# Designs tried in a protein design run: peptides against a protein of PDB entry 3V4L. Part 23

Target 1, 386 residues: chain A of PDB entry 3V4L
Amino acid sequence: GQPLAKDKVALLIGNMSYWEHPKLKAPLVDVYELTNLLRQLDFKVVSLLDLTEYEMCNAVDEFLLLLDKGVYGLLYYAGHGYENFGNSFMVPVDAPNPYRSENCLCVQNILKLMQEKETGLNVFLLDMCRKRNDYDDTIPILDALKVTANIVFGYATCQGAEAFEIQHSGLANGIFMKFLKDRLLEDKKITVLLDEVAEDMGKCHLTKGRQALEIRSSLSEKRALTDPVQGAPCSAEALVRNLQWAKAHELPESMCLKFQCGVHIQLGFAAEFSNVMIIYTSIVHKPPEIIMCDAYVTDFPLDLDIDPKHANKGTPEETGSYLVSKDLPKHCLYTRLSSLQKLKEHLIFTVCLSYQYSGLEDTVEEKQEVNVGKPLIAKLDMHRGL

## One batch from the design tools (peptide; aimed at target 1 H80 G81 I166)

Design b2_p13_4 (made by RFdiffusion4)
Pose (drawn by RFdiffusion4):
Structure b2_p13_4 (pose): chain A 386 residues (1-386), chain P 13 residues (1-13)
Amino acid sequence: as target 1 above (386 residues)
Amino acid sequence: SSSLVSRYAHPSS
């Protein structure tokens, strides 16, 4: 009568800043939006931006670790894609020009690994182009799929076609997400809902005849993204899964820093994506003997490769964050730490204080080191092992 | 400015 979910887990990857290929803009916004919608449907969501080939492989491994028998598994990719010989490929940011299947992740490979885990539902939302990579000589000769009647595909475009994004100077949106976001929360069967999305997508003027939604499904059960999760977890296996999930969305505690000069610096942290964290520095207290002072953040782990233009900015928008000044506490210095999947080490940076005393010209520098551990996805140790 | 952009990679030698 009523189909049930042991758990609902999602992996969303949005690639924009390609090294050898045109940079995209809508992936960040689309990924942010799909996480919020999927969380309302009670999904364990992993949101990641600008992953290399190696990094993309690890995200799949962490996602597979969160899937067991009866778990609804969902994969959303927004970035560059090509389709050769019946296989779909997601292109990582580190991809060379020209690129091959070896440089890319085959979705079919990911699907087989999910079937090995006995998942109740396999939903794939591929928001990418589907043309031939004429330079790809290799044909993977992949093993046949087990007939499981739970595979669902939401291709943003058809084979040999292109998926489009509107790059309006402001926000920038994807076409698949424009029509998906208004319908995703419906209690319809996943295949029916995706077809209703395909109808509204045909009413699109910007993309008519160039992009159409393609649905491929084996699903023989009235399963939906709104189906309920098996109430009380109470199983030992169910508990290990909730810990593994909580292990990736841990944020450092908003700490207060005391300086030898009697100045207080409030240090705040904000989550944007599992891969993205925002730090803010507020000067909370200073003694009367000091009037002039500015707090600035430096000495980040080189693995993160933090550009100076994205750090110590008056507002969060100036760092490139999707989060806005109404979401983040007012008046601090905001700094954006994207690329946490690059952190093998522990997070150590210096909160540097440049200040001046009453009646003196000289400028005094007080540097204090801060170790915030492994925030968010860095805690998963994706680089662990030999 | 506004533009419609493909997510095709435009591979080349």

Design b2_p13_4_s1 (made by RFdiffusion4, then SolubleMPNN; from b2_p13_4, 10 letters changed)
Fold by OpenDDE base, seed 4:
Structure b2_p13_4_s1 (fold): chain B 386 residues (1-386), chain A 13 residues (1-13)
Amino acid sequence: as target 1 above (386 residues)
Amino acid sequence: MTELVSTDPELTL
């Protein structure tokens, strides 16, 4: 029979906005496209952008809590990285220049922890460079991995080589995701699927002799990403996992705010990623006596580091939201909250209505405080050390 | 022309 997954869980991390390193572009699109594909494969997907070392550790710990016996675990990483002595290091956005192993997450350590969960399948998709970091002379003494025969690594590039992104005037994938996305939904053993992706990359004139996929696997069974999830959660652990994932993906409900002047504002929320939310405001009712009227969001928690210059934009794209803009209502003001993992408390903010009456020169302001609780990933309290 | 950009950081001491 086809293998069954007890559940399917994916953590996708895309690091782009490095503090001390060159900024990347591809991880944004790659994480988003992979999220949508894995959701079609019935994965519970946590998608996170621009994580610090501490936030990456907590994201991995929360991911490991979703893993259990017979669960399929997939870790995708797109960002800066290196490989020393056969150990892969994912570089957080706050990593110093130069970074060392002490500033980075070792993938083989994560694999060790995944093996302790007795997972049904462990897939690592590493879209990062694999050059040696000569500034890190640390030889990690890793504990011997268990012989679980359920491990697949897809490295975007060969050992000691660079990974590349496609520079276009618009949104573009990394090279690995460009080919992976076309095959990811195929009902094939994951190693066969990745081998076909490697062939497609090798046939491309752009990538030929520049980047090649490396597959490392110890996979004794015919397991595919298409393998069906075992029916209704039959264990307390499966119920907890489903609730934990659902909690991390709960959006605030859309609100209708009524102001004293008789203006009604619709406040809405959309998820771009598990840690990225778009807030949008629209005027749904305006008295005829009011000639000008705008609804701004302000007074965000300081933990979110919201630059007012990037808030209340006339388009989602002006906030840096290029992916979900098609699914958003038009003719709103848009604000992108890109760091929901930093939120320690409830998301409380002010909706400020600025308006003008016909025949009056002065603008009037009315304000309402809004508490939307903990949106999306902020419900996991990732800032609390486990 | 499609340009490929390395994701390798220039590490500096």
Scores: peptide ipSAE 0.312, ipTM 0.845, DockQ to the pose 0.754
OpenDDE base, seeds 1, 2, 3, 5: peptide ipSAE 0.236, 0.228, 0.127, 0.234; ipTM 0.763, 0.754, 0.665, 0.757

Design b2_p13_4_s2 (made by RFdiffusion4, then SolubleMPNN; from b2_p13_4, 9 letters changed)
Fold by OpenDDE base, seed 5:
Structure b2_p13_4_s2 (fold): chain B 386 residues (1-386), chain A 13 residues (1-13)
Amino acid sequence: as target 1 above (386 residues)
Amino acid sequence: MTELVSTDPELSE
């Protein structure tokens, strides 16, 4: 019969904004495009940008809670990384220079935990360098992995080599994602699909002799990312998984705020990533006696580290939102919340209306506090330990 | 010209 997945779950991490290391660009586009493709494949996708060590650990723990017997698990990582003694380390954005294994997440430890869940398929897509870190002499004592015959690694580069991104004046993919995205929807065994991606990368003049895809697998079954999810959740665990994923993707409802002056503001929300939300405001009704009227958002929780200079922009692009701008309503003010994983409390903020009456020189202000609860990933309480 | 940049932190110095 056709293989069935009990469910399909993906965690995508893109680290770019390193504190002590060179900033990357490709992970933004790569995580976004891969998210959209995996959603078309009926994956439950959590997509996260710019995670600290603690935030990465919590994201992996929440991902592991979504895994169970016969579930397909996919981990994608794009960022800095290294490989010591055949162990792959993902580097968090807060990692010191030099970083060590104690500052990083070991992929083989995650694999061990996925094997304990009796997953149907484990896919790791690692878009990072695989050079040895000579500042880390730690030999990780890993317990022997179980022989599950359901593991696939797609490494963006070969052992001891670098991964590359394309330096372009616009948004561009990393080399791996550039080729992966063109084949990811194909109904093929995942190892066959990755072999075709490796061949496409090997034909490219940019990557010849610089970067080559390595496929490492023990996959004994014909499993594909296109494999259908087994029908309606019949187990308590499947219901919990569906509810947990739904919580991490629940946007606040769009609101119509009414001010005492008779101005009405539409407040809306859009997800760019599981930890990145755009707030947008528009004037939907203005009394004729009001000649000038501006609405802005302010007084965000301190945990979000929102610079007011980057809030209330006339375009999504001015907030740093280049990917979802086409799906947003026009003629709004836009604010990008890029660190929703840091939110400990409810998202409470102020909508301020500044307006002027015809024949009055002075501006009048009205304010309304808005509580939208915990949006997106903030519902998972990733910061419960701080 | 499309240039490849290494994602290795040691080569960006």
Scores: peptide ipSAE 0.209, ipTM 0.766, DockQ to the pose 0.492
OpenDDE base, seeds 1, 2, 3, 4: peptide ipSAE 0.206, 0.201, 0.104, 0.201; ipTM 0.767, 0.765, 0.660, 0.760

Design b2_p13_4_s3 (made by RFdiffusion4, then SolubleMPNN; from b2_p13_4, 9 letters changed)
Fold by OpenDDE base, seed 1:
Structure b2_p13_4_s3 (fold): chain B 386 residues (1-386), chain A 13 residues (1-13)
Amino acid sequence: as target 1 above (386 residues)
Amino acid sequence: STKLVSTDPKLTK
């Protein structure tokens, strides 16, 4: 019979905004496009950008809580990385220069923990460099992995080699995602799908002799990312997993704010990633005696590190949101919250209405505090280990 | 022109 997944869970991490290292661009587009494709494959996807070491550890721990017997687990990482002694290290955005294994997440350690969950399939897609880090002399003593025969690694590049981004005018994928996205929905054994992606990459004049996909697999069964999820959640664990994922993707409801002057504001929310939300405000009603009015959001929690210079923009693109702008209402003011994983408390902020009456030179302000609870990933409370 | 750019961090001591 066709193999069944008990469930499908993916963690996607894209690190770009490094503190001590060169900034990347591709992970933004790559994580977004892969998220949308994996959702079409009935994956529960957590998508995270720009994580610190601590935040990456917590994201992996939360991902491991979603894994269980017969669940398909997929980890995608795009960012800086290295490979020492056959161990792959994902580099957090706060990693020092130079970094060591103590500052990074070892993929083989994550694999060990996934094997303890008796998963149906373990897929690692590593869109990072695989060069040796000569500043890290640590030889990881890894315990012997279990023989689970359900592991697939897709490395964006060959051992000891660099991975590349495409630079052109505008947004572009990394090399791996450029080819992966065209085949990811195909009903093929995952190793066959990745082999076809490797052939496509090898035929491209741009990548030929510069980057090659490496596939490492122990997968003995014909498992595909298209494999159907086993029907209604028949276990308490499956119900908990569904509820946990739903919490991590719950947006605040849109609000209609009414000011004393009779102005009505629509406040709306959109998810770009599991840790990235756009707030938008629009004037939906204005009394005729008010000639001008604007609705600004301010007084955000300090944990979010929101620069007011980047808030309340006339376009989503001016906030750095290029991917979801087509799905947003027009004629709003937009604010992008890019670090929801840092939110310890409820998201409380102020909506400030600035307006002018006909025949008065002075602007009037009215303010309303808004509490939207914990949006998206902030519901998982990734900080519970402090 | 499309260019490839390495994601190698080029660690410095």
Scores: peptide ipSAE 0.397, ipTM 0.896, DockQ to the pose 0.761
OpenDDE base, seeds 2, 3, 4, 5: peptide ipSAE 0.396, 0.388, 0.386, 0.392; ipTM 0.896, 0.893, 0.893, 0.895

Design b2_p13_4_s4 (made by RFdiffusion4, then SolubleMPNN; from b2_p13_4, 8 letters changed)
Fold by OpenDDE base, seed 1:
Structure b2_p13_4_s4 (fold): chain B 386 residues (1-386), chain A 13 residues (1-13)
Amino acid sequence: as target 1 above (386 residues)
Amino acid sequence: STELVSTDPELSL
């Protein structure tokens, strides 16, 4: 019969906004598009942008808690990276220059931990460079991996080679995701699917002789990303996993705020990623005596590092949100919270209504504090390990 | 023109 997955879980990390290294662009689009495709494949997807070393460790630990016997685990990473002695290192955004293995996450260590969970399939999709880092002479003493015969690596590039982004006048994929996305929904053994992606990349005149996909697998079974999830949760652990994932993707409910002047504001929330949320405000009712009014959000928790210059924009695009703008209501003010993983407390902020009465020159302000609890990934409390 | 940009931090210096 067709193999069944007990469940399907994916962690997608896209690092772009490096502190001490060149900024990337493709991981934004790549993580977003891959998230939408994996959701169509019934994966539980956590999607995270711009993680520090500590935040990446915690994201991996939370991902490993979702893994169990017969679960399919997929890790995707797009960002800077290197490969020393056959060990792949993912570079966090806060990594020093030069970085070392002590500043980075070793993929083979994650694989070891996934093998301890008795997973049904382990897929790694590594969209990073695989050059040697000559500043890191550390030979990782890796324990012998278990012979699980359920591992697949898709490397965006060959050993010792570079991965490339497509530079266009707009948002573009990395080279790997450009070809992967066209095949990902196919009902094929994952190694056959990746081999077809490698052929498509090899036929492209842009990538020919510059970047080639490498497939490394021990997969003895015919497993596909399309493999159906086993029906109703068969265990308490499966129920806990479903609840934990649902909790990490719960948006705040939309609110109608009423001000003393009689103005009504709709406050809404949208997820761009598991750690990125758009807040939007709109005037839904205005008394006729009020000629002008705007609703600003302010006084965010300091942990979120919100620059007021980037808040309360007339378009989602002015906040840096280009992917979800089509799904947002029009004629709002928009604010992008891009670091929800940093939120230790409840998301409390102020809605400030600025308005003017007919025949008064001075603007009046009314304020309401809003508590929306812990949105999205902030519900997992990734900081509990400190 | 479609240009390829390396994601290697050492080449972007």
Scores: peptide ipSAE 0.258, ipTM 0.787, DockQ to the pose 0.528
OpenDDE base, seeds 2, 3, 4, 5: peptide ipSAE 0.247, 0.248, 0.250, 0.256; ipTM 0.780, 0.780, 0.778, 0.787

Design b2_p13_5 (made by RFdiffusion4)
Pose (drawn by RFdiffusion4):
Structure b2_p13_5 (pose): chain A 386 residues (1-386), chain P 13 residues (1-13)
Amino acid sequence: as target 1 above (386 residues)
Amino acid sequence: SSELVSRYAQPSS
């Protein structure tokens, strides 16, 4: 009568800043939006931006670790894609020009690994172009799929076609997400809902005849993204899964820093994506003997490759964050730490204090080191092992 | 400015 989910897990990857290929803009916004919608449907969501080939492989491994028998698994990719010889490929940011299947992730490979885990539902939302990579000489000769009647595909465009994004100077949105976001929360069967999305997508003027939604499904059960999760987890295997999930969305505690000069610096942290964290520095207290002082953040782990133009900015928007000043506490210095999947080490940076005493010209510098451990996805140790 | 942009990678040698 009523289909049930053991758990609902999602992996969302949005690639924008390609090294050898045109940079995209809507992936960040679309990924942010799909996480919020999928969380309302009670999904364990992993949100990641600008992953290399190696990094993309690890995200799939962490996602597969969160899938077991009866778990609804969902994969959303927004970025560059090509389709050769019946296989769909997601292109990582580190991809060379020209690129091949070896440089890319085959969705079919990911699907087989999910079937090996006995998942109740396999949903793929590929928000990418589907043309031939004429430079790809290799044909993967992949093994046949087990007939499991739970595979669902939401291709943003058809084979040989292109998926489009509106790059309006402001926010920038994807076409698949414009029509998906208004319908995703419906209690319809996943295939029926995706077809209703395909109808509204045809009413699109910007994309008519260039992009159409393609649905491929084997699903023989009235399964939906709104189906309920098996109430009390109470199983030992179910507990290990909730820990593995919580292990990736840990944020450092908002600490207060005391300085030898009697100045207090409040240090706040905000989550944007599993890959993205925002630090803010507020000067909470200073003694009367000091009037002039500015707190600035430096000496980040070189693995993260933090650009100076994204750090120590008056507002979060100036760092490139999707989060706005109404979401983040007012008046601090905001700094954006994207690329946490690059952190093998522990997070250590210096909160540097530049200040002046009453009646003196000289400028005094007081540097204090801060170790915040492995925030968010860095805690998963994706670089672990030999 | 506003433009409709493909997510095609534009591969070339």

Design b2_p13_5_s1 (made by RFdiffusion4, then SolubleMPNN; from b2_p13_5, 7 letters changed)
Fold by OpenDDE base, seed 5:
Structure b2_p13_5_s1 (fold): chain B 386 residues (1-386), chain A 13 residues (1-13)
Amino acid sequence: as target 1 above (386 residues)
Amino acid sequence: MTELVSTDPQLSL
């Protein structure tokens, strides 16, 4: 019969905004495009940008809770990384310089935990460097992996080699994602699909002799990312998985705020990533006696590190939101919350209305506090223990 | 000309 997935779950991590290391650009576009493709493949996708070591550990732990017997698990990572003694290390944004294995996440440890779940397919897509870190001589004592035949690694580069970004004046994919995205929806065995991506990368004059895809697979079965999900969730574990994913993707409801002056403000929310939300405000009604009227959002929780200079922009692009701008309402003020994983409490903020009456020189202000609960990934409490 | 930049953080040391 056609192979069936019990469910399909993906964790995508894009680290760019390193504290002590060079900033990256490609992970933003790569995580976004891969998220949209995996959603078309009926994956439950959690997409996260710029995670600390602690936040990465919690994201992986939450991902592992979604895994079970016959579930397809996909982990994508784009960022800095290294490979020592055949162990791949993902570098968090808060990693020191130099970083060591104790500051990083070992992919083979994650694989061990995925194998304990008896997953139907494990796919690792590692868009990072594979150079040795000469500042770390630690040999991780990994327990013996179970002999399981449903593992696929796609490494964006060869062992001991660098991964590269395309230096462009604008948004561009990393090299691996540039070729992967064109084939990812094909109904092919995942190893055959990755072999075709490797051939396409090998034909490119930019990457030829600089970066090559390496595929490692134990996959003895014909498994594809296109494999259908087995019907309605009938197990308690499948119901829990669906509820946990739904919580991590729940946006606040759009609301109409009514001020005492008779102005009405529409407040809306959009997800860019599982930890990145755009707030937008628009004036939907204004009495004719009010000549000027501006609405802005302020008083965000301190945990979000919101710079007021980047809030309340006339375009999504001025907030740093280039990807979802087309899907957002026009003629709003926009604010980007890029660190929802840090939110310890409910998202409470103030909507401030500044307005002027015809024939009065003085500006009047009205304020309303808004509680939208825990949006998106903040429902998983990824900060538990800080 | 599309230039490739290494993502190796060790090149900045």
Scores: peptide ipSAE 0.287, ipTM 0.818, DockQ to the pose 0.570
OpenDDE base, seeds 1, 2, 3, 4: peptide ipSAE 0.285, 0.277, 0.280, 0.278; ipTM 0.821, 0.821, 0.814, 0.818

Design b2_p13_5_s2 (made by RFdiffusion4, then SolubleMPNN; from b2_p13_5, 7 letters changed)
Fold by OpenDDE base, seed 5:
Structure b2_p13_5_s2 (fold): chain B 386 residues (1-386), chain A 13 residues (1-13)
Amino acid sequence: as target 1 above (386 residues)
Amino acid sequence: MTELVSTDPQLSA
């Protein structure tokens, strides 16, 4: 019969906004497009941008809690990285210059932990450089991996080689995602699918002799990303996975705020990523006596590092939100919260209404505090250790 | 021309 997955879970990490290293661009689009494709494949997807070492560790721990016997696990990483002694290291955004293994996440350690979960399939898609880090001579003592015959690595580049971005003025994919996205929905064994992606990359004049996909696999079964989820009544473990995933994807409910002057504001929320949310406000009712009326959001928790210069924009694009802008309502003010993983408390903020009456010279302000609880990834309390 | 830019942080050091 066709193989069945007990469930399908993916963690996608895109690191771009490095503190001590060159900034990247491709991971934004790559994580977003891959998220949408994996959702069409019935994956439970957590998508995270710009994680610190501590935040990456917690994201991996939460991902491992979603894994169990016969579950398909997929880890995608796009960012800086290196390979020493056959070990792959993902570089967090807060990594020092130079970074070492103690500042980075070892993929083979994650694989060991996935093997302990008795997963049905382990897929690693690593869109990073694989050059040696000459500043790190540490040899990680890794415990021997189990022979599980269910492992697939897709490396965006060859051992000891660089990964490349396409320099465009606009949004562009990385090289690996550019080809992967065209094949990802195919009902093929995952190693056959990746081999076709490798052929497509090898035919491209831009990448030929510069970047090539490496596939490492010990996959003894015909497993595909298209394999159906087992429709058996939710085991206690499947219920826990569904609840934990649902927590990480719960948006606040849209609110209608009523001010004393009779103005009504619609407040709404949209997810760009599991740690990135757009707040939008619109005036839905205004008394005729009010000639001017503006509503803005302010007084965010300090943990979110919200610059007021980037808040309350007339377009999603002015906030840095280029991907979800088509799906948002028009004629709002938009604010992008890009670091929801940092939120220790409830998301409490102020909606401020500034307005003017006909025949009064002075502007009047009314304020309403809004508590929306913990949105999206903030429900997982990734910061409980600090 | 579409230029490829290396994502290797060691080239910027």
Scores: peptide ipSAE 0.284, ipTM 0.827, DockQ to the pose 0.556
OpenDDE base, seeds 1, 2, 3, 4: peptide ipSAE 0.281, 0.281, 0.278, 0.268; ipTM 0.826, 0.823, 0.819, 0.819

Design b2_p13_5_s3 (made by RFdiffusion4, then SolubleMPNN; from b2_p13_5, 6 letters changed)
Fold by OpenDDE base, seed 5:
Structure b2_p13_5_s3 (fold): chain B 386 residues (1-386), chain A 13 residues (1-13)
Amino acid sequence: as target 1 above (386 residues)
Amino acid sequence: STELVSTDPQLSE
């Protein structure tokens, strides 16, 4: 029969804004485009940007809670990385310079934990450098992996080689995602699909002799990313998984705020990533006696590190939101919350209305506090214990 | 010209 997945779950991590290392650009677009493609493939996708070591560990732990017997697990990582002694290390944004294995996440450790879940398929897509880190001579003592014959690694580059970004004046994919995205929806065995991506990369004059896809697989079955999810969740574990995923993707409800002056403000929310939300405000009703009227959001939780200079912009692009701007309502003020994983408490903030009456020189202000609970990934409490 | 830039952090020293 056609192979069935019990469920399909993906964790996508894009690290760009390194503290002690060169900043990257490609992971933003790559994580976003891959998220949209995997959603078309009926994956439950968690997409995260710019994670610390602690935040990456928690994201992996939450991903592992979504895995169970016969579930397809996909981990995508785009960022800095290295390979020592056949072990792949993902570098968090807070990693020191030089970084070591104790500052990084070992992919083979994650694979071991996925094998303990008896997953139906384990796919790793690693868009990072594979050059040896000469500052770390630590040989991780890994336990022997189980013979599960359900493992696929797609490395964006060869062993000991560098990964490259394409310098464009605008948004561009990384090399790997540029070719992967064109084939990802094909109903093919995942190793055959990746082999075709490797051929496409090898034909490109830009990448030829600079970067080549390595496929490492132990896959005895004809498994594809297109494999249908088994019907309605009948198990308690499938219900828990669906509820946990739903919590990580729940946006606050749009609300209409009514001020004493008779102005009405629409407040709305959009997800860019699982840890990135856009707040937007618009004036939906204004009494004719009010000649000027501005609404802005302020007083965010300190944990979010919101610079007021980047809040309340006339366009999504001025907030750094270039990807979702087409799906947002026009003629709003926009604020981007890019670090929802840091939120320890409920998202409480102030909507301030500044207005002027006809024939009065003085500006009047009214304020309303808004509590929207824990949006998106903040529902998983990724900072429990800090 | 589309220039390829290495993402190897060890080349930035």
Scores: peptide ipSAE 0.288, ipTM 0.821, DockQ to the pose 0.552
OpenDDE base, seeds 1, 2, 3, 4: peptide ipSAE 0.282, 0.280, 0.277, 0.271; ipTM 0.819, 0.816, 0.814, 0.813

